# Designs tried in a protein design run: peptides against a protein of PDB entry 3ZOQ. Part 15

Target 1, 223 residues: chain A of PDB entry 3ZOQ
Amino acid sequence: QLLQDSWWNQLKEEFEKPYYQELREMLKREYAEQTIYPDSRDIFNALHYTSYDDVKVVILGQDPYHGPGQAQGLSFSVKPGVKQPPSLKNIFLELQQDIGCSIPNHGSLVSWAKQGVLLLNTVLTVRRGQANSHKGKGWERLTDRIIDVLSERERPVIFILWGRHAQMKKERIDTSKHFIIESTHPSPFSARNGFFGSRPFSRANAYLEKMGEAPIDWCIKDL

## One batch from the design tools (peptide; made by RFdiffusion4, then SolubleMPNN)

Design b1_p10_1_s2 (from b1_p10_1, 5 letters changed)
Fold by OpenDDE base, seed 2:
Structure b1_p10_1_s2 (fold): chain B 223 residues (1-223), chain A 10 residues (1-10)
Amino acid sequence: as target 1 above (223 residues)
Amino acid sequence: DDPEPADIAV
């Protein structure tokens, strides 16, 4: 079984569809012939760390980091020992200004994932050094379904949508049940246009508290 | 306008 039960119950039908089988065959070739990130065992880490029922917050990314040792199957997150990419640095700067967290000495967001923050990329694999190289190959259909089944869930979810790419998914979210936090992307090229000062972390926790749920401990401990 | 140029990952 590819996924844990909670996600498998929601997504098992997708894995039987032709589009996913074609994607799978493509990925087999890609991993055999190219350097692909993340490791194939880490592709679904976002779903492994955060069960369908435990999702409190969703943070959407586009596709994985394409440098060696970076991607770990979680949006914006990098493995310990890896230099924090610019967007992640800005995320931590906003985190510090928003709720006073110290900037961690690593870039792993696993602690968020374990608390119910689904760190989902819309595309789950990438060729080394080639951003968006696996765009349009089938991942988007699966990840759209992930958004859909979360939108259909009775228990509310908070969607944090940084930038236009993520915000294009807003139409799939039932805003009568779910909350959306939007701003520009944390990229150095866009962060000053609205991401900084958007306070997504405190806003997310405010919604969780209103819902009677435990807030996320967004602060990340040093390793 | 948010350009969202390519970072290591967007």
Scores: peptide ipSAE 0.038, ipTM 0.717, DockQ to the pose 0.155
Fold by OpenDDE base, seed 5:
Structure b1_p10_1_s2 (fold): chain B 223 residues (1-223), chain A 10 residues (1-10)
Amino acid sequence: as target 1 above (223 residues)
Amino acid sequence: DDPEPADIAV
């Protein structure tokens, strides 16, 4: 099976649906004929690192970074040794201002994922150098289902929705149970319009504490 | 008012 049990129980029916089979066939061709990111083994890393039951926070991204060695199957995250992209740099700047974390010397957010931060892109693959090249091919239907099953979960989830793309998913989130933190996108083009000073990290932890859950250690250690 | 360029790392 593609996913660990907790997610498989929620999503296995999707993988049998025609749309996913078509997506899969497309991906087979793309990975064979083009350079596609992330590595095919890393496509579902967000779900591998954070089980369905362990999700505390969701951070939605659009699609993977499309440069060599960058994408690791986690939204906004880059593999160690890779230069931090501008949005990620701004995320760390806000993190520093929000809760005092130092800027890490790498861009891997795996430590967040391991603590229950689902770093989910709405589209899980991309062709090298071509942002959104796999948009509208079926990933959105799967990732919508991921949002749906989390929304249906009894245990509350905190959704951090940076920018309009992520915020379009609000309609799928039961706000009677779940919490939403919204701001502009961390991109340099939008960060100064509301992302900076939004304090999503402390706000998320405040909700977790109210629920009697352990807060996220958002501070990332150097490698 | 948030012009979102694609989260693209080139």
Scores: peptide ipSAE 0.043, ipTM 0.702, DockQ to the pose 0.126; fails the geometry check
Fold by OpenDDE base, seed 1:
Structure b1_p10_1_s2 (fold): chain B 223 residues (1-223), chain A 10 residues (1-10)
Amino acid sequence: as target 1 above (223 residues)
Amino acid sequence: DDPEPADIAV
């Protein structure tokens, strides 16, 4: 099966729907004829690292980085050895100012994912050098369903929504159960308009503590 | 992941 049991139980019906079959056929053609990121084996890494039941925090991205060796199936994250993209650098700057973490010498957020931070893009693939090239092809319907099943979960989730694109998903989240942290996007073009100083990491941990859950260790060790 | 031009203002 495509996903681990906890996610498969929530999403298996989606993979049999016509929209996903059309997406799958498109992706087969794309991966055969174009350079597509991430590696096909890494498309669902966010769901592989963080089970449905273990999700504590969700951080939404748009689509994968479209440069060689960057995308690893986690929003905002890059593989070790890859230069940190501007938005990620700003995320680490805010992390440092918020809770005192050192800026890591790499850009991998896998340690967050392993602790229950679902690093989900709304679109899970992209052509090399062509941002949003797979927008509107079916991924959004699947990732909307991911948000929906998390919203329906009894155990509360914290949604961190940076920028307008992510914030458009707020209508799908039951705010009677779940917590939302909103700010401008970490992009250099928007970070100074509200992202810096928003302290999403300490705020997320404060909610986790109120729920009686272990906080996230947001600090990332050097490799 | 960088925001769309329309999202840059936010």
Scores: peptide ipSAE 0.056, ipTM 0.734, DockQ to the pose 0.276; fails the geometry check
Fold by OpenDDE base, seed 4:
Structure b1_p10_1_s2 (fold): chain B 223 residues (1-223), chain A 10 residues (1-10)
Amino acid sequence: as target 1 above (223 residues)
Amino acid sequence: DDPEPADIAV
């Protein structure tokens, strides 16, 4: 099976639907004929690192980084040794100002994922150098279902929605159970319009504590 | 409306 049991139980029906089969066939062609990111084995890394039951926080991204060696199947995250992209640098700046974490010497957010932070892009693949090249090909239907099944979960989730694209998913979230943290996107083009000073990390931990859950250790150690 | 991220969107 494609996913670990907790996610498979929630999503298995999607993978048999025509839209996903069409997406899969498209992806087979794309990976064969083009340079596609991330590696095909890493497409579902967000779901591999964070089980359905272990999700505490969701951070939504748009689509993967489209440069060589960057994308690792986690929103905003880059593999160790990769220069931190501008948005990620701003995320770490806010992290430092919010809760005092040092800026790490790498851009891997795997430590967050392992603690229950689902780092989900709405589109899970991209052609090299072509942002949004796989938009509208079927990923959004699957990732909408991921949001839906999390929204339907009894145990509360915190959704961090940076920017308009992510915030468009708010309508799918049951706010009677789940918490939403919204701000402008961490992109240099928008960060000063509300992302900086939004303190999403301390706010998320405050909600977790209210839920009786362990907070996230957002601080990332150097490698 | 937020602009697209410069690092992942052209």
Scores: peptide ipSAE 0.035, ipTM 0.706, DockQ to the pose 0.164

Design b1_p10_1_s3 (from b1_p10_1, 5 letters changed)
Fold by OpenDDE base, seed 5:
Structure b1_p10_1_s3 (fold): chain B 223 residues (1-223), chain A 10 residues (1-10)
Amino acid sequence: as target 1 above (223 residues)
Amino acid sequence: MDPEVEDVAV
């Protein structure tokens, strides 16, 4: 099966739907004819690292980084050895100011994912050098379903929605049950307009503690 | 799409 059991039970019907079959056929052509990121084996890494039941926090991204070696199937995250993109640098700056973490020497957020931070892009693939090239091809329908099944989950989730694109998903989230942290995007174009000082990490942990759950260790160790 | 982050992948 394509996903681990907890996600498969929630999403298996989506993979049988025509839209996903069409998406899959498109992706087959794209991966054959173009350079597509991430590696096809890494497309669902967010779901691989964080089970449906283990999700504590969701951080929504738009689509993968479109440069060589960057994307690893996790929103905002880059593979070790890859220069931290500007938005990620700003995330770490806010992390430092929020809770005192040091800036890591790499950009991998896998440690967050392993703790229950679902690092989900709304679109899970991209052509090299062409941001949003796979927008509107079917990924959004699947990722909307991911948001929906999390919203339907009894155990509360914290959704961190940076920027307008992510915030458009707020309507799919049962705010009577789940928590939302909103700010401007960490991009250099918007970070100074509300992302910096938003303290999403401490706020998320405060909710987790209130729920009687273990907080996230947001601090990332050097490699 | 937020034009401020249209090319977040760069």
Scores: peptide ipSAE 0.046, ipTM 0.746, DockQ to the pose 0.167
Fold by OpenDDE base, seed 1:
Structure b1_p10_1_s3 (fold): chain B 223 residues (1-223), chain A 10 residues (1-10)
Amino acid sequence: as target 1 above (223 residues)
Amino acid sequence: MDPEVEDVAV
């Protein structure tokens, strides 16, 4: 099966729908004819690293990085050895100011994913050098369903919504049950307007503790 | 382009 059991049980019906079959056929052509990121085996890494039941926090991104070797199938994350993109640098700056973590020498957020931080992009693939090139091709319908099934989950989730694009998903989240952390985007163009000082990491952990759950170790070790 | 981001996905 394409996904681990917990996600497969929630999403299996989506993969049989016409929209996803059309998306899949499009992707087959794209991967054959173009350079597409991430690697096709890494598309669902967010769901591979963080099971449906293990999700504690969701961080929404838009689509993958479109440069060589960058995209890791996790929102904002880059493979080790890749220069940290500007938004990720700002994330680490806020992390340092919020809870005192050192800035890591790499940009991999896999350690967060393994702790229950779902690093989900709304669009899961991109053509090299062409940001948002796979927007409106079907990914958003699947990722909306991911948000929906998490919203429907009895065990509460924390949604971190940076910027307007992510915040548009708030309407799909049962805010009577789930907790929302909102700020401007970590991009250099918006970070100074509210992202810096928003303290999403400590706020998320405070809420996890209130729910009787283990907090996230947000600090990332050097490689 | 989203005015919040320099480049989409960045």
Scores: peptide ipSAE 0.044, ipTM 0.740, DockQ to the pose 0.231
Fold by OpenDDE base, seed 2:
Structure b1_p10_1_s3 (fold): chain B 223 residues (1-223), chain A 10 residues (1-10)
Amino acid sequence: as target 1 above (223 residues)
Amino acid sequence: MDPEVEDVAV
């Protein structure tokens, strides 16, 4: 099976649907004919690192980084040794100002994922140098279902929705059970319009504490 | 400011 049991139980029906089979065939061609990111083995890393039951927080991204060696199947995250992209730098600046964490010497968010932060892009693949090149090919339907099954979960989830693209998904979230933290996107184009000072990390932890759950250790150690 | 550019994760 493609996914660990907790996610497989929630999503197995999607993989048998025509839209996903069409997506799969498209991806086979794309990976054969183009340079596609992330590595095909890393596409579902967000679901591999964070089980369905262990999700505490969701951070939605758009699509993977499209530069060499960057994408690792986690939204906003880059592999160790890769220069931090501008949006990620701004995320760490806000993290520092919000809760006092040091800026890490790398851009890997795996430590968040291992604590229950689902780092989900709405589109899970991209062509090298071509942002949004796999938009509208079927990923959005699968990732919408991921949001839906989390929304249907009894145990509350915190959704951090940076920017309009992520915020369009809030209509799928049952706000009677789940919490939403919204701001502008961490991109240099939008961060000064509300992302900076939004304090999403402390706010998320405050909700977790109210639920009687352990907060996230958002601080990332150097490698 | 272009809304599409505003929300692009770079």
Scores: peptide ipSAE 0.039, ipTM 0.721, DockQ to the pose 0.214
Fold by OpenDDE base, seed 4:
Structure b1_p10_1_s3 (fold): chain B 223 residues (1-223), chain A 10 residues (1-10)
Amino acid sequence: as target 1 above (223 residues)
Amino acid sequence: MDPEVEDVAV
């Protein structure tokens, strides 16, 4: 079984479809012939750390970091010891301004994932040094289905949609049931145009409290 | 350039 039970029950039919079979065969070739990130065992880390039933918040990314040792199978997250990428630095700056968290000495967001923050990229693999190299190969169809089954879930979800790419998924979300937090992307090229001051962390916790759920502890401890 | 792509760049 590729996924833990709660996700497998939602997604098992996708893995039998021709598009995913073709994607899988492509990935086998890519991992054999190229340097692909993340490690193949880490591709579904977002779903491993956060069960379907435990999802409270979704943060959408585009595709994994394409540098060595960076990608962790979680959107925006980097392994400990890796220099924080510019967007992640801006995420932590907003976190500090929003709710007073200190800037952590690492870039791992695993603590968020373990609390029910699904850190999902829309494309789950990338070639070394080649951003978007696996775009349009089938991942988007699977990750669209992930969004769909979360949208269909009775228990509400909070979707944090930074930038246009993530915001294109809004049409798949039942906004009568789920909450959406939108802003510009945390990238240095867009953060000053709306990401800074958007206060996504306090807003997410406010929605969780309204739903009678425990808030996320967004503050990340140093290692 | 797409700022999301640049964030992923090394």
Scores: peptide ipSAE 0.038, ipTM 0.730, DockQ to the pose 0.218

Design b1_p10_1_s4 (from b1_p10_1, 6 letters changed)
Fold by OpenDDE base, seed 5:
Structure b1_p10_1_s4 (fold): chain B 223 residues (1-223), chain A 10 residues (1-10)
Amino acid sequence: as target 1 above (223 residues)
Amino acid sequence: MDPEPEDIAV
């Protein structure tokens, strides 16, 4: 099976649907004919690192980084040894100001994922150098379903929605059960308009503690 | 470091 059991039980029906089969056939062509990111084995890393039941926090991105070696199947995250992209740098700046974490010497957010932070892009693949090149090809339908099944979950989730694209997903989230943290996007184009000072990390942990859950250790160790 | 022009999507 494509996913671990907890996610497979929630999503298996999607993979049988025509839209996903069409997406898969498109992706086969794309990976054969173009340079596509992330590596095909890494597409579902967000779901691999964070089980359905273990999700505490969701951070939504749009699509993967489109440069060589960057994307690792986690929103905003880059592989070790890769220069931190501007948005990620701003995330770490806010992290430092919010809860005092040091800026890590790498950009991997795997430690968050392993603690229950689902680092989900709405589109899970991209062509090299072509942002949003796989938009509207079927990923959004799958990732909408991921949001839906999390919204339907009894155990509360914290959704961190940076920017308008992520915030458009708010309509799919049962706000009677789940908590939403909204701000502008961490991108240099928008970070000063509300992302900085939004304190998403401390706010998320405050809610986790209120729910009787262990907070996230947001501080990332150097490698 | 010069901010690289980055798409808002990333």
Scores: peptide ipSAE 0.026, ipTM 0.686, DockQ to the pose 0.238
Fold by OpenDDE base, seed 2:
Structure b1_p10_1_s4 (fold): chain B 223 residues (1-223), chain A 10 residues (1-10)
Amino acid sequence: as target 1 above (223 residues)
Amino acid sequence: MDPEPEDIAV
C-alpha cells in the first residue's frame, strides 16, 4: 500500500477516484519528461513521518521548493547541506525570538515531523524552477481530504496557517474541536506584516499543554 | 495585504 496504515485507512478511497488516477498519469509523464521535485519516493514523506493518529500540529505550505536537492516532501524543510531558503530562515528567526531556540546549521524539519508536526504542502510536486507548475492538477483535492479527515478526528489538532493560501483552508476546520494559529507568511515579503512576533511555537505548545499533551520540542539540533 | 508571490511562497 502507498501509505502507512493510519493514513491508508483515512485516504485509501481517494486513490481510487478518477481525479487521483488522472493526477497519477500526469505525474508519470512529468517525472519522465521533466525534472520534478521532490524525488517520487519522497512525495508522501509528511504522511510517512507523522501518522494520522500522531498528528498534533499541522503546518501548511503551498508547494515544494523547486531547486536542486532542496525538497524532501516536508513543507518548508530542506535536506541537510542545503542552504536555508529565505522563508525558512525567517521561521528560525521567529523560533529563536519566540522560545529561545538556536538557529540550526541545517534546514531539516524532520525532528518536528517525528514529534507529530505534519509538514504538509497543498501541492506535493513541482517542476524544477517553476513554482506552482503542478497547481490545479489534483493534489489540492487530496490535501483537502487530509485536512478534512484531521478536522473530523475527535482528538484535537493545532493548525498553523501562515499566509492567505493556507488561511483559505480555515473553512474546512472544525474550530469547535481544533485550534488555529494564523499570521502572515514567513516570506521576506510578508514576515514583517505579522509573522514576526506571532509566536506560533509557544502558542502551539500552550494549547498542547491545555489538552494534556506533551509539547513539541521545536529546537533543532545541529548536524 | 499579505504579499505572497507565487515563486517565493515556499
Scores: peptide ipSAE 0.033, ipTM 0.698, DockQ to the pose 0.176
Fold by OpenDDE base, seed 4:
Structure b1_p10_1_s4 (fold): chain B 223 residues (1-223), chain A 10 residues (1-10)
Amino acid sequence: as target 1 above (223 residues)
Amino acid sequence: MDPEPEDIAV
């Protein structure tokens, strides 16, 4: 099966739908004819690292980084040895100001994913050098379903929604059960308009503690 | 209205 059991039980019906079959055929062509990111084995890394049952926090991204070696199937995250993109640098600046974490010498957020932070992009693939090149091809329908099944879950989730694109998903979230943390996007174009000082990390942990759950260790160790 | 980034890689 394509996903681990907890996610497969929630999403298996989507993979049988015509839209996903068409998406899959498109992706087969794209990966054969173009340079596509992430590696095809890494497309679902967010779901691989964080099971459906283990999700505590969701951080929504748009689509993968489109440069060589960057994308690893986790929103905002880059592989070790890759220069931190501007938005990620700002995330770490806010992390430092919010809860005192040191800025790591790498950009991998895998440690968050392993703790129950679902690092989900709404579009899961991109053509090299062409941001949003796979927008409107079917990924959004699948990732909307991911949000829906998390919203339907009895155990509460914290959704961190940076920028308008992510915030458009708020209508799919049952706010009677789930918590939402909203701010402007960490991009240099928007971070000074509300992202800096938004303290999403301490706020997320405060909600987790109120729910009787272990907080996230947001601090990332150097490699 | 808050600005929206065109690309998160930028």
Scores: peptide ipSAE 0.034, ipTM 0.683, DockQ to the pose 0.137
Fold by OpenDDE base, seed 1:
Structure b1_p10_1_s4 (fold): chain B 223 residues (1-223), chain A 10 residues (1-10)
Amino acid sequence: as target 1 above (223 residues)
Amino acid sequence: MDPEPEDIAV
């Protein structure tokens, strides 16, 4: 099966729907004819690293980084050895100011994913050098369903929604049950207008503790 | 209105 059991039980019906079959056929052509990111085996890494039941926090991104070797199937994350993109640098700056973490020498957020931070992009693939090239091709229907099944989960989730694109998903989240942290996007174009000083990491942990859950160790060790 | 990046992937 494509996904681990916990996610498969929630999403298996989506993969049989016409929209996803059309998306899949499109992707087969794209990966054959173009340079597409991430690697096809890494598309669902967010769901592979963080089971449905283990999700504590969700961080929404738009689509993968479109440069060589960058994307690894996790929102905002880059493979080790890859230069940190500007938004990721700002995430680490806020992390440092919020809870005192050192800025890591790499950009991999896998350690967050393994702790229950679902690093989900709304669109899971991109053509090299062409941001949003796979927007409106079917990914949004699947990722909306991911948000929906998390919203429907009895155990509460924390949603971190940076920028308008992510915040548009708020309507799908049961705010009577789930906690939302909103700010401007970490991008250099928006970070100074509310992302910096928003303290999403400490706020998320404070809520986890209130829920009786273990906090996230947001600090990332050097490699 | 929150300013958004032109390219979020950057």
Scores: peptide ipSAE 0.033, ipTM 0.697, DockQ to the pose 0.115

Design b1_p10_2_s1 (from b1_p10_2, 6 letters changed)
Fold by OpenDDE base, seed 4:
Structure b1_p10_2_s1 (fold): chain B 223 residues (1-223), chain A 10 residues (1-10)
Amino acid sequence: as target 1 above (223 residues)
Amino acid sequence: SSLLTGEDLR
């Protein structure tokens, strides 16, 4: 699959570095020997749906869902027909309370991605049933670079950072240019401690309007 | 433009 030209220009140097070559060799072994998610063609879906220049909002996740048929190469998103994971259900609950959207009958966030919401995980692959199994293998270095090049972009970006893991990336973001929306994670274990009522969707749109940009239509239609 | 695929991972 062809990577967006704007992303290639920003990341081409990374793909030639030893760490990424080692990561690719690791991935070749993993996909051959294990069940790895997402499908290898879907690893970079976030970059495919949202070009470097079209990014308006970034939502950071940790790593892909590790159950069958779930991971779509987009943070928090699941393929149509897949039961909504607890965190995603809470995201939709907050969406409803924040801006009045109905709860969709599916969990695909592709409509957000197509509008400029970069749904990026910091780690882009996982073994079936083994959360964080590909942590520390090189993905974080690439995704850190993605954050860096967005931070360096002149046109402002809105970063939505749910939970401590995502918030650790704040140090890489030039807050003189870019906006940050922080809260606890949408997980059932943390959502009541700050995620609910954080209103990230209306706040993001408020920043976009201040920038003279079109707001995101966060409401997701049923399929 | 450059090609980034997952085909080599299959």
Scores: peptide ipSAE 0.252, ipTM 0.854, DockQ to the pose 0.029
Fold by OpenDDE base, seed 1:
Parts: structure tokens; C-alpha cells; sequence
Structure b1_p10_2_s1 (fold): chain B 223 residues (1-223), chain A 10 residues (1-10)
């Protein structure tokens, strides 16, 4: 699948760089020799669903879920029919408490992506059963560039940064122009320390309204 | 033109 023209214009130079060529060659080997998630066709789903110009909100994750059928190329999101992971369950609990949405019967966040929520992992692939197995292989350089070009965009973006890993990217964001929503991670290990009650969804919509943009419909319909 | 992604990795 081809990247949308808006992202291609922003990222084309990266794809020609040696680091990305090396990453690509590594990925070809990995997909041939190992079980890698997500499906290779789904790696760039975040960019496919949300064009550069359509980005309203960014939610950063670390790397994809590493279990069968889970990852769909969107941070925190799982394919329909897949049990909701603990962090995602907590996201939906906060969503319910924040703005009154019902807990959906699935874990797909595609509806957010289609509305301009860029669900970006900093690392876009993982080996089955091996969290962070593709860390430090080149994805971070590309995803840093994605953050950079969004930071350089004139139209403001809202960055939702859950946990320390995501918050480390704050230094790349022009906070004079863009909005940051920070809290602890939705993981069961950290959610009670600040994620719950952080109300990122209503806060994001408040910023969008202030900007004169349509708010996100965060509520997810059952399938 | 645009970059092909995904399928070429298989």
C-alpha cells in the first residue's frame, strides 16, 4: 500500500536514508524467518488512517502487541474479536469516567484514527512473544521525524503523552504552538498514580474547540 | 510518487 501523499511529502527523504534501508532489509529478514506483528501490510496503518494534514491528536505508544491477532498498526488498539489488553481496558474506563462513553465490546480504535487521532507507536514492529525486540533498529528515527514534522506544522496538534517513554518526546514538540496532555501510563502498574482522573479525552476536545475544530467523538460503537 | 509499504516486506 502507498502512503498518503501528505505523509509522503513529509517523510520521503527519510525512506531514502541508509538507516531506513537497513531497517527495511532487517524487516524483510524478520518477516521471512520469524512471526512479526503486525502484518506487514498493517505496519503504517496509523499513517494510512490519518493523513498528515488531518492529524488533530497524537497518542504515542511504545511498540505493538506481540500476541497472535492483536496488533493492527495502531497504538493501544487491537483487532475486533481480540480480548482487550489491560492498558486498553483502563483507557476505556477513563473514557467512561471522563465523558460517559460505554465500554465497547471490542478494542479497535480505528474510529479514532479516522477522525484524526494518530495512534503512533515509536517502534512499529515486534517479534511474536518478544516485547521490544525491534527496539533500536531504526523505527525510532522515523517516528521521531513524524513527531518533528508535526511539531513544525502550522496547524496546532494535541499530543497525549502517557507515561515516561512518551513524555521523553516532549522535547521535540514546540509547546508554544502545540498542546500537551500528560499523565501516567494506562498500564495497571501506573494507572492509579495519575492516569485515572486525568480526563485526556475531554481535555483534548476542549483544545479542539478552542481552536475552532470539530471535537473527536471518542465513544466507540459496539460491533 | 508514494512509497510502497508492507507487501514488499514479505
Amino acid sequence: as target 1 above (223 residues)
Amino acid sequence: SSLLTGEDLR
Scores: peptide ipSAE 0.056, ipTM 0.768, DockQ to the pose 0.029
Fold by OpenDDE base, seed 5:
Structure b1_p10_2_s1 (fold): chain B 223 residues (1-223), chain A 10 residues (1-10)
Amino acid sequence: as target 1 above (223 residues)
Amino acid sequence: SSLLTGEDLR
């Protein structure tokens, strides 16, 4: 489906630029010659579920999961029926400790997206079994623009930046208007070094409440 | 735009 009008208005100029056309041609070849994730129809799911105007929170990921059936175009999220990846499990553990949510029986974060949590990867496609295989091919320029237009938005946004990769985007965020929540990455390799106990969910909701906005219902229902 | 549907990538 087409992007929501609000995102189209913000990004239409990018899609006409040579870098994006080159990216698109690359993607055509990749999807033809390789197994690429997510499904081509799901690439922009983060933008489909969360309009530009509805963004309350941004959670940045790096690139999609590279295993079969996992990626659904949302950072950290996996399709129902897919085993929760380690980082996602840790996210749910922190969620439980932070605000008391139960661990869901699936890994879909669509409910967050529908509430205004933009689950954005900086790179939106990946080859099967090859993490970061589409790094440096043009996605970062588009997703940087997404961050930029959100930073330029008058209505404040909360950026949750887990790990160094996401935190490198901090320089693009106007901290006079927007809020940043930073910690180590939820990966098992880093979660114990600051992610656990960082309480990003309650902190995000505290900012939302201070702004007079409805908090996110972070608790995910079982399917 | 059809570019955003992913149909052209199939």
Scores: peptide ipSAE 0.263, ipTM 0.870, DockQ to the pose 0.032
Fold by OpenDDE base, seed 2:
Structure b1_p10_2_s1 (fold): chain B 223 residues (1-223), chain A 10 residues (1-10)
Amino acid sequence: as target 1 above (223 residues)
Amino acid sequence: SSLLTGEDLR
């Protein structure tokens, strides 16, 4: 499936640049020689589900889950039937405490994406069992551009930045127009140091309401 | 096209 027209208009120049061409050649080799996640057709699912114009909220991740059947091209999200990873479990715990949502029986965040939550990883592929294996290969330049074009958009965006890696991107965000929600990462290693109780979901909806937009229905139905 | 679909990577 092709990227939505709104993203193509924003990113078409990147795809012609040498760095992206080199990235594509690298990816061809990687998918041929290694087990790479997500499926190559799912790499851009975040952009497929959420158009440039429809973005209300951005949630940044680092890179895809590297276990079998987990990654679906959306940050923190896992395919139905997959055990919820620790960070995702903590996200749902915070969601429950923040706005009273039940913990879903699956880990798919597609319902958020369809409502305008861009679930973007900074790196969009990974080798099986090798976290950050595709770091520094060109994805970061593309995803930086994604952040840049959103920052340049007139209609405000809410950026939820969990942990230091995501927070390093805040220098690219025009805070005169856009809103930033920051806390520690939902990882078990950091969640107790500020993620729990940060109430990112209610805070995001408060901003949306303030700007006259419909809030996100963060509650996820069981499958 | 394939650049956006990932079909060329398979």
Scores: peptide ipSAE 0.252, ipTM 0.868, DockQ to the pose 0.033

